Peptides against a protein of PDB entry 5KEZ. Designs and how they scored, part 21

Target 1, 320 residues: chain A of PDB entry 5KEZ
Amino acid sequence: NVAIYNPFRPWWERYQPVSYKLCTRSGNEDEFRNMVTRCNNVGVRIYVDAVINHMCGNAVSAGTSSTCGSYFNPGSRDFPAVPYSGWDFNDGKCKTGSGDIENYNDATQVRDCRLTGLLDLALEKDYVRSKIAEYMNHLIDIGVAGFRLDASKHMWPGDIKAILDKLHNLNSNWFPAGSKPFIYQEVIDLGGEPIKSSDYFGNGRVTEFKYGAKLGTVIRKWNGEKMSYLKNWGEGWGFVPSDRALVFVDNHDNQRGHGAGGASILTFWDARLYKMAVGFMLAHPYGFTRVMSSYRWPRQFQNGNDVNDWVGPPNNNGVI

## One batch from the design tools (peptide; aimed at target 1 L115 R256)

Design b2_p13_5_s2 (made by RFdiffusion4, then SolubleMPNN; from b2_p13_5, 10 letters changed)
Fold by OpenDDE base, seed 3:
Structure b2_p13_5_s2 (fold): chain B 320 residues (1-320), chain A 13 residues (1-13)
Amino acid sequence: as target 1 above (320 residues)
Amino acid sequence: WLEQYEKYRKLVA
């Protein structure tokens, strides 16, 4: 991915890929392989956050400022380490003036235009699908158990399916023969927009962002909410079917107080309430549970916003 | 609730 230095190595630089090389702030491919092996050997499975909707931001300077030193040129859509070129992006398909998503009530824009300037891959192309599948298959062969598909809301479900159909079975050294990768898709659906979580049920589980948002409200006793109202928690609250839901109290994004839950989201900053929420989640049978492991950072609020919400995990001069 | 995307995948020049 791109190496961002202003601000200094933010967490979100990981979501701006310039190659599919396993060479990042966390280590190189050999170190990753070693980690996966050690984890699998003790029954801990690895699920990779796969960023496959886009490459880096269109405004990032061309050069070799990346975690593996690969050259890239966002301006010309040149990512030779893949390789991708201008033919592999949706620039010509997006009809907005900016090239970015401007109206989230337009499903076509949400899928075909750039998410906050991130160069949008033409996932309708078999070439692009194949390059992504090769990346994911490499990880499968290393021994990962599945994937979180980042920004799934911004990909056509059919394109995702086409990629998934190219995936290998899991590594038989650790998984039963014929096992398929576990797939969960990040889809932010809090209602009010044309794209629905149900559009993605056919590809795997989906993130249920209503879970953390509503649970936070209940635990905080906002709006007269009571714990007793959780008697029909899950589908009874309008959530997706349990067998399609991946649930969580917070994630790396909404932990920072913005979007997909807002201020209702409970985090480790409110330790007591957070433990209550996580405990409830783990005890309740609804959905597939995900527990967040995060870190403290020097929060600095200006006009209600944390100006340091970019701060990544503890590191040594950018290296984790 | 769209602030999540607007703030957390920023463009840097």
Scores: peptide ipSAE 0.060, ipTM 0.808, DockQ to the pose 0.115
OpenDDE base, seeds 1, 2, 4, 5: peptide ipSAE 0.065, 0.060, 0.042, 0.056; ipTM 0.807, 0.800, 0.793, 0.805; seed 1 fails the geometry check

Design b2_p13_5_s3 (made by RFdiffusion4, then SolubleMPNN; from b2_p13_5, 11 letters changed)
Fold by OpenDDE base, seed 3:
Structure b2_p13_5_s3 (fold): chain B 320 residues (1-320), chain A 13 residues (1-13)
Amino acid sequence: as target 1 above (320 residues)
Amino acid sequence: YTEQYNKLRKYLA
């Protein structure tokens, strides 16, 4: 991915890929393979956060400032390490003036335009699908158990399906023969927008962001909410079917106080309430549970916003 | 709130 130095190596640089090389702040491919092997050998499975909707931001300077030294040129849409070129992006398909998503009530913009400047891949193209599948299959062959598909609401469900249909069975060294990768899709659906979580049920599980948002209000006793109201927690609260839901109290994004739950989201900063929420989640049968493991950072609020929400995990001069 | 979430998630340099 792009190596960002202003701010200094933020967490979100990981979501600006310039290649599919397994060479990042976390280590090289050999180290990753070693970790996957060691984890699998003790029954711990690895699920990869797959960033396949886009490449890096269009405003990033061209060059070799990347975690594996690969050259890239956002301006010309040149990512030779893949390789991608201008033909592999949705620049001509997006009809907004900026090239970015401008209206989230327009599903076509949400899928075909750039997410906050991130170069949007033309996932309708078999070439692009195949390059992504090759990346994911490489990971499967290493021994990962599945994937979180980043920014899924920004991809057409059919394009996702086409990619998934190209995937190998899981590595038989650790998984039963014929096993399929576990797929969960990050779809932010709090209602009010045309894109729905149900659009993605056919591809695998989806993130249920209503879960953490609503649980936060209940635990915080906001708006007269009571714990007794959790009697019909899950589908009874309008959440997606349990067998399609991946649930969580917080994630790396909403932990920082922004969208998909807002201020209601409980985090480790509110330790007691957070433990209550996580405990409840783990005890309740609804959905597939995910527990967050995070870190402290020097929060600095200006006008109600943390200006240091970019800070990544503890590192040694950018190396984790 | 989705737009704010996406802004946080995918900052540009």
Scores: peptide ipSAE 0.086, ipTM 0.833, DockQ to the pose 0.149
OpenDDE base, seeds 1, 2, 4, 5: peptide ipSAE 0.071, 0.078, 0.076, 0.090; ipTM 0.821, 0.826, 0.828, 0.830; seed 5 fails the geometry check

Design b2_p13_5_s4 (made by RFdiffusion4, then SolubleMPNN; from b2_p13_5, 12 letters changed)
Fold by OpenDDE base, seed 4:
Structure b2_p13_5_s4 (fold): chain B 320 residues (1-320), chain A 13 residues (1-13)
Amino acid sequence: as target 1 above (320 residues)
Amino acid sequence: WEEQYEKLRKLLA
């Protein structure tokens, strides 16, 4: 991915890929392979946060400022380490003036235009699908158990399906023969927009963002909510079917969120309430649970916004 | 609000 130095190595640089090389701030491919092996050998499975919707930001300077030194040129859509070229992006498909998503009520913009300037891959193309599948298959062959698909809301479900159909079975050294990768898709669906979580049920589980938002509201006793109202927690609250839900109290994004939906999110900053929420989540049978392990950072609020929300995990001069 | 959320989710340098 792009190496960002201003701010200094933010967490979100990981979500700006320039190649599919397994060479990051956390280590090289050999180290990753070693980690996966060691984890698998003790029954710990690895799920990769796969960034496949896009490459890096369109405004990033061309060069070799990346975690593995790969050259890239966002301006010309040149990512030779893949390789991708201008034909592999949705520049011509997106009809907005900026090239970015401008209206989230327009599903075509959401999927065909750039998410905050991130170069949007043309996932309709078999070539692109295959390159992504190759990346994911390499990980599968290493021994990962599945994937979180980043920014799934911004990909057409059919394109995702096409990629998934290209995936290998899991590595038989650790998984039963014929095992399929575990897929959960990050889809932010809090209602009010045309793209629905249900659009993605065919590909695997989806993130149920209503879970953390609503649970936070209840535990915070907002709007007269009571714990007793959790009696029908799950589908009874309008959440996706349990077998499609990946649930969580918070994630790295909504820890830093704001607005009506973000304010309810419980995080480790509110330790007592957070423990209550996590405890409830783990005790309740609804959905597949994900527990967040985060970190403290030096929050600096200016005009209600944390100017240090970019701060990544504890590191030593950029090395994690 | 989701649009704003998305802007914060993935930032550019």
Scores: peptide ipSAE 0.076, ipTM 0.807, DockQ to the pose 0.149
OpenDDE base, seeds 1, 2, 3, 5: peptide ipSAE 0.059, 0.063, 0.107, 0.067; ipTM 0.803, 0.797, 0.811, 0.804; seed 3 fails the geometry check

Design b2_p13_6 (made by RFdiffusion4)
Pose (drawn by RFdiffusion4):
Structure b2_p13_6 (pose): chain A 320 residues (1-320), chain P 13 residues (1-13)
Amino acid sequence: as target 1 above (320 residues)
Amino acid sequence: SAVDNWRHRDRNK
């Protein structure tokens, strides 16, 4: 991923890929393989956050400011370490004047245009699908059990299916024969938009962002909500079917207060109420549960938004 | 700003 130095090494630089080499601030390929093997040998599975909708920002300076020193040039669309060229991006397919996503009532541009200027991969091309699949198969054979598909709303459900069609079964040393990767797709669907999370049920589960937003408001006793109203919690509140939901109280994004749910999202900063919300979630049968494990940062709210919500993990001059 | 753009991304992904 791009090594971003202003601001200093933000957590979200990891969502701007430069290549598919397994080489990050978290470690190299040997350390990654070692982690996956050790965890599988004690029965704990690894799920990978797959960033496949885009490479890095179009305005990022060319050079080797990358976590493995790989060269890249966003202006010329050259990512030779993969390799990707300008033929591999959606510049010609997007119809907005800016080339970015401008209107979220238009389902097409949400898919084909750049998300906040991030170079949008042409996922309809077999070559691009193959390069992504090669990356995910490398992970599968190492032994990962599934994937979180980042920014799934900005990918066509069919393109996702075409990529998944190319994946190996899970490593037969640890998983039964014919086992398939666990897929959960990050789609923020609070209603009122043309894209529905149900459009993605063919590919795997989806993140149910309504879950934490509603639970936070209820536990905080905001907007007239009471815990007694949780008697019919689940699809009774308009959530996706339980067998398609990945649920959580907060995630790494919206714990920073700017996300789906804003200030209602309970986090470790609200420890007393947060424990209660996590407890309710873990006790209730709805969904497959994910628990957040975080790091502290110097929060500094100005106008209800944290100007330090970019701060990366604890570090000494960028070393985690 | 870059932070605002990233927040926008987070809200709309």

Design b2_p13_6_s1 (made by RFdiffusion4, then SolubleMPNN; from b2_p13_6, 8 letters changed)
Fold by OpenDDE base, seed 4:
Structure b2_p13_6_s1 (fold): chain B 320 residues (1-320), chain A 13 residues (1-13)
Amino acid sequence: as target 1 above (320 residues)
Amino acid sequence: SLRDAVRDAIRHK
């Protein structure tokens, strides 16, 4: 991914890929292989956060400022380490003036335009699908158990399916023969927009963002909500089917969020309430649970926004 | 969505 130095190595640089090389702030491919092996050997499975919707930001300077030194040129859509070129992006497909998503009520924009300047890959192209599949298959062959698909809302479900259909079975050294990778898709569906979580059920589980938002409201006793109302927690609250849900109290994004639904999110900053929420989540059978392991950072609020929301995990001069 | 907007704002920096 791109190496950002202003601010200094933010967490979100990881979500701006320039190649599919396993060479990041966390280590190199050999180290990753070693970790996966050691984890698998003790029954701990690895799920990779796969950034496949896009490459890096349009405004990032061309050059070799990346975690593995690969050259890239966002301006010309040149990512030779893949390789991708201008034909592999949705620039001509997006019809907005900015080239970015401008209206989330337009599903076509959401899928075909850039997510906040992130160069949007043309996932309709078999070439692009294959390059992504190759990346994911490499990880599968190393021994990962599955994937979180980042920004799935911004990809057409059929394109995701096409990629998934290219994936290998899991590594038989650790998984039963014929096992398929575990897939969960990041889809933010709080209602009111055309793209629905159900659009993605065919590909695997989806993130149920209503879970953390609603649970936070209940635990905080907002809007007259009571714990007793959790009696029909899950589908009874309008959440996706349990077997399609990945649930969580918070994630890396909404730890830094605000506004409607955002303020309700419980995080480790509110330790007692957070423990209550996480405890409830783990005790309740609804959905596949994900527990956050986060970190403290020096928050500095200006006009209600943390100007240090970019701060990543504890690191040694950028190396995690 | 608002959540998307927040995420976008974070990643846009």
Scores: peptide ipSAE 0.051, ipTM 0.804, DockQ to the pose 0.185
OpenDDE base, seeds 1, 2, 3, 5: peptide ipSAE 0.039, 0.038, 0.036, 0.037; ipTM 0.770, 0.771, 0.771, 0.776; seed 2 fails the geometry check

Design b2_p13_6_s2 (made by RFdiffusion4, then SolubleMPNN; from b2_p13_6, 8 letters changed)
Fold by OpenDDE base, seed 2:
Structure b2_p13_6_s2 (fold): chain B 320 residues (1-320), chain A 13 residues (1-13)
Amino acid sequence: as target 1 above (320 residues)
Amino acid sequence: SLGDAVRDYIRHK
């Protein structure tokens, strides 16, 4: 991915890829292989956050300022480490003046235009699908158990399916022969917009963002909500079917968020309430559960926003 | 969307 120095190595640089090399601030490919092996040998499975909707931001300077030193040029859409070129992006397909998503009520913009400047891959092309599948298959062959698909809302479900259809079975050294990768898709669906979580049920599980938002409201006793109302928690609250849901109290985005995307969200900053929410989630039989492991950072609020929400995991001058 | 806006705001500061 790109190496960002202003601010200094933020967490979100991870979501601006320039190659599919397993070479980041977390380590190199050999170290990753070693970690996967050690984890699998004790029954801990690895699920990779796969960023496949886009490459880096269009405004990032060209060069070799990346975690593995690979050259890239956002301006010319040149990513030779893949390789991708201008033919592999949706620049000509997006019809907005900016090239970015401007209207989330237009499903075609949401999927064909850039997510806040991130260069949008042409996932309709078999070449692009194959490059992504090769990346994911390399991980599968190493021994990962599955994937979180980042920004799935911004990909056509059929394109995702086409990629998934190219995937290998899981590594038989640790998984039963014929096992398929576990897939869960990040789809932000709080209602009111044309793209729905149900559009993606055919590909795997989907993140249920209503879960953390509503649970936070209840635990905080906002709007007269009571714990007793959780008696029919799950489908009874309008959430997706349990067998399609991946549920969580918070994630890295809304842990740093505000408004509907963050104000109700419980986090470790409110330790007592958070423990109540997480405990309830783990005890209640709805969805596939995900527990957040995070860290403290020096929050500085200005006009209601944390200006340090970019801060990544604890490090020593960039060394993790 | 509000959720996407929060994510976008955070990821591109």
Scores: peptide ipSAE 0.087, ipTM 0.830, DockQ to the pose 0.168
OpenDDE base, seeds 1, 3, 4, 5: peptide ipSAE 0.086, 0.055, 0.067, 0.064; ipTM 0.828, 0.817, 0.825, 0.820

Design b2_p13_6_s3 (made by RFdiffusion4, then SolubleMPNN; from b2_p13_6, 8 letters changed)
Fold by OpenDDE base, seed 1:
Structure b2_p13_6_s3 (fold): chain B 320 residues (1-320), chain A 13 residues (1-13)
Amino acid sequence: as target 1 above (320 residues)
Amino acid sequence: SLLDAVRDMIRHK
């Protein structure tokens, strides 16, 4: 991915790929392979956060400032390490003045325009699908069990399906023959917008963002809400079907959120309430559960916003 | 959505 130095190596640089090389601040490919093997040998499975909607930001300077030293040029859409070129992006498809998503009530913008300047891949092209599939298949062959598909909301479900259809079965050294990768898709659907979680049910599970948002309000006792109202928690609260839901109390994004929606999210910063929420989630039989493991950073609030929300996880391998 | 906006803001910095 792109190496960002201002601010210094933020967490979100990991979501700005310039290649599909397994070479980041988390380690190199050999180290990753070693970890996957060790984990699989004791029954711990690995699911990779796959960033396949886009490459890096369009405003990033060209050069070799990346975690694996690969050259890239966002201005010309040149990513030779893949390789991608200008023909592999949705620049001509997006019709907004900025080239970015401007209106989330327009599904075509959400899927065909750039997410905050991130160069949007033309996933309709078989070439692009194949390059992504090759990346994911390499991971499958290493021994991963599945994937979180980042920014799935910004990809057409059919394009995702086309990629998934190219995937290998899981590695038979650790998984039964014919096993398929576990897929869950990040889709933010709180209602009121054209893109629905149900659009993606055919590809795998979907993140249920209503879960953490609503649970937070209940446990915080906002608006007179009571724990007893959780009797029909799940589908009874308008959430997606249990067998399609990936549920969580917080994630890395909304852990850094603000405002009405962000304020309801419980995090480790509110330890007691957070433990209550996580405990409830693990005890209640709805959805596939995910527990967050995070870290503290030096929060600095200015005008209600944490100006240090960019701070990445503890790391001492600054060379990468 | 609000959560999209927050994510977008964070990643755009």
Scores: peptide ipSAE 0.080, ipTM 0.817, DockQ to the pose 0.182
OpenDDE base, seeds 2, 3, 4, 5: peptide ipSAE 0.078, 0.056, 0.080, 0.068; ipTM 0.818, 0.796, 0.820, 0.812

Design b2_p13_6_s4 (made by RFdiffusion4, then SolubleMPNN; from b2_p13_6, 8 letters changed)
Fold by OpenDDE base, seed 4:
Structure b2_p13_6_s4 (fold): chain B 320 residues (1-320), chain A 13 residues (1-13)
Amino acid sequence: as target 1 above (320 residues)
Amino acid sequence: SLGDRVRWMIRHK
């Protein structure tokens, strides 16, 4: 991914890929392979946060400022380490003036235009699908158990399916023969927009952002909400089917601002309430649970915005 | 979406 130095190595640089090389702030491919092996050997499975909707931001300077030193040129859509070129992006498909998503009520824009300037891959192309599948299959062959698909809302479900159909079975050294990768898709669906979580049920589980949002209001006792109202928690609250839901109290985005759920989202900053929420989540059978492991950072609010929300996990001069 | 907008603010600093 892109190496950002201003601010200094933010967490979000990970979501700006320039190659599919397993070479990042966390280590090289050999180290990753070693980790996966060690984890699998003790029954801990690895699920990769796969950034496959896009490459890096369109405004990032060309060069070799990347975690593995690969050259890239966002301006010309040149990512030779893949390789991708201008034909592999949706520049011509997106019809907005900026090239970015401007209207989230336009599903076509949401999927075909750039998410916040991130170069949008043409996932309709078999070439692109195959490159992504190759990346994911490499990980599968190493021994990962599945994937979180970042920004799934911004990909056509059929394109995702096409990629998933190219995936290998899981590594039989650790998984039963014929096992399929566990897939969960990040889809922000709080209602009111045309893209629905249900559009993605065919590909795997989806993130249920209503979960953390609603649980937060209940635990906070907002709007007269009571714990007793959780009697029909899950589908009874309008959430996706349990077998399609990945649930969480917070994630890395919404713990840093007015994300999906806004101020209702509970985080470790409110330790007592957070523990209550997480405890409830783990005790309740609805959905597949994800527990957040985060960190404190020096929050500095200016005009309601944390100017340090970029701060990544504890690191040694950028190396985690 | 609201979440995406927040992501925008975070990822473009």
Scores: peptide ipSAE 0.095, ipTM 0.850, DockQ to the pose 0.167
OpenDDE base, seeds 1, 2, 3, 5: peptide ipSAE 0.092, 0.089, 0.082, 0.086; ipTM 0.848, 0.848, 0.845, 0.848

Design b2_p13_7 (made by RFdiffusion4)
Pose (drawn by RFdiffusion4):
Structure b2_p13_7 (pose): chain A 320 residues (1-320), chain P 13 residues (1-13)
Amino acid sequence: as target 1 above (320 residues)
Amino acid sequence: GTASNWRDVSQAT
């Protein structure tokens, strides 16, 4: 991923890929393989955050400011370490004047245009699908058990299916024969938009962002909500079917207060209420549960938004 | 240069 130095090494630089080499601030390929093997050998599975909708920002300076020193040039669309060229992006397919996503009532541009200027991969091309699949198969054979598909709303459900069609079964040393990767797709669907999370049920589960937003408001006793109203918690509140939901109280993104749910999302900063919300979630049968594990940062709210929400993991001069 | 800001990504999404 791009090594971003202003601001200094933000957590979200990891969502701007430069290549598919397993080489990050978290470690190299040897350390990654070692982790996956050791965890599988004690029965704990690894799920990978797959960033496949885009490469890095179109305005990022060319050079080797990358976590493995790989060269890249966003202006010329050259990512030779993969390799990707200008033929591999959606510049000619997007119909907005800016080339970015401008209107979320238009389902097409949400898919074909650049998400906040991030170079949008042409996922309809077999070559691009193959390069992504090669990356995910490398992970599957190492022994990962599934994937979080980042920014799934900005990918066509069919393109996702075409990529998944190319995946190996899970490593037969640890998983039964014919086992398939666990797929959960990150789609923020609070209603009122043309894209529905149900459009993605053919590919795997989806993140249910309504879950934590509603639970936070209820536990905080905001907007007239009471815990007694949780008697019919689940699809009775308009959530996706339980067998398609990946649920959580907060995630790494919206714990910073700017996300789906804003200030209602309970976090470790609200420890007393947060424990209660996590407890309710873990006790209730709805959904497959994910628990957040975080790091502290110097929060500094100005106008209800944290100007330090970009701060990366604890580090000494960028070393985690 | 500049990089895509994640708050913008999240809010827009």

Design b2_p13_7_s1 (made by RFdiffusion4, then SolubleMPNN; from b2_p13_7, 9 letters changed)
Fold by OpenDDE base, seed 4:
Structure b2_p13_7_s1 (fold): chain B 320 residues (1-320), chain A 13 residues (1-13)
Amino acid sequence: as target 1 above (320 residues)
Amino acid sequence: GSATDFRDYVRKS
């Protein structure tokens, strides 16, 4: 991914890929292989946050400022380490003036335009699908158990399906023969927009953002909500079917006040309430649970926004 | 319900 130095190595630089090389702030491919092996050997499975909707930001300077030194040129859509070129992006499909998503009530914009300036890959192309599949298959062959698909809301479900159909079975050294990768898709659906979580059920589980948002409201006792109302928690609250739900109290986005849920989202900053929420989540059978492991950072609020929301996990001069 | 724009992503670019 791109190496950003202003601000200094933010967490979100990870979500600006320039190649599919396993060479990041966390280590190189050999180290990753070693970690996966060691984890698998003790029954801990690895699920990769796969950034496949886009490459880096359109405004990032061309050059070799990346975690593995690969050259890239956002301006010309040139990512030779893949390789991708101008034909592999949705520049021609996006009809907005800015090239970015401007109206989230327009599903076509949401899927075909750039997410906050991130160069949008043309996932309709078999070439692009294959390059992504190759990346994911490489990880599968290493021994990962599955994937979180980043920004799935911004990809056509059929395109995702086409990629998933190219995936290998899991590595038989650790998984039963014929096992398929575990897939969960980040889809922000709190209602009111045309794109629905149900659009993605065919590909795997989806993130149920209503879970954390509503649970936060209940635990905080907002709007007259009572914990007794959690009696029919799950589908009874209008959430997706349990077998399609990936549930969580918070994630890295809404932990920072963005990405759905608003102020209702509970985080480790509110330790007591957070533990109550997490405890409830783990005790309740609805959905597949995800527990957040985060970190403290020097929050600085200006006009309700944390100007330090870019701060990544504890690191040694940028190396995690 | 009412339409809400959920574009509240943390900056990724």
Scores: peptide ipSAE 0.125, ipTM 0.794, DockQ to the pose 0.076
OpenDDE base, seeds 1, 2, 3, 5: peptide ipSAE 0.033, 0.079, 0.069, 0.098; ipTM 0.736, 0.805, 0.809, 0.784

Design b2_p13_7_s2 (made by RFdiffusion4, then SolubleMPNN; from b2_p13_7, 8 letters changed)
Fold by OpenDDE base, seed 2:
Structure b2_p13_7_s2 (fold): chain B 320 residues (1-320), chain A 13 residues (1-13)
Amino acid sequence: as target 1 above (320 residues)
Amino acid sequence: GSAADFRDYVRLT
């Protein structure tokens, strides 16, 4: 991914890829392979956060300022480490003046235009699908158990399916022969927009963002909400079917508080209430559960926004 | 709100 120095190595640089090389601030490919092996040997499975909707931002300077030193040129859409070129992006397909998503009520814009300047890959092309599948298959062959698909809302479900159909079975050294990768898709569906979580049920599980938002309001006792109302928690609250849901109290995005339901989200900053929420989630039989492991950072609020929300995991001068 | 409002890295890019 790109190396960002202003601010200094933010967490979100990880979501601006310039190659599919397993070479980042977390380590190199050999170290990753070793970690996967050690984890699998003790029954801990690895699921990779796969960023496959886009490459880096269009405004990032060309050069070799990346975690593995790979050259890239956003201006010319040149990513030779893949390789991608201008033919592999949706620039000509997006019809907005800016090239960015401007209207989230237009599903075509949401899928075909750039997510806040992030160069949008043409996932309709078999070449692009194959490059992504090659990346994911390399991980599968190393021994990962599955994937979180980042920004799934911004990809056509059929394109995702086409990629998934190219995937290998899991590594038989640790998984039963014929096992398929576990897939869960990040789809932010809080209602009010045309793209729905149900559009993606055919590909695997989806994130249920209403879960943490609604649970937060209840535990905070906002709007007269009571714990007793959680008796029919799950589908009874309008959530997706349990067998399609990946549920969580918070994630790295909403932990930093923003947007619809952002203020209701419980985090480790509210320790007592957060423990209640996580405990309830683990005890209640709805969805596939995910528990957040995070860190403290020096929050600094200005006009209601944390100006340090970019801060990534603890590091030693950029080295994790 | 839109999905863009909910994602931190989108706001910061």
Scores: peptide ipSAE 0.052, ipTM 0.798, DockQ to the pose 0.128
OpenDDE base, seeds 1, 3, 4, 5: peptide ipSAE 0.045, 0.046, 0.042, 0.044; ipTM 0.790, 0.795, 0.787, 0.795; seed 4 fails the geometry check

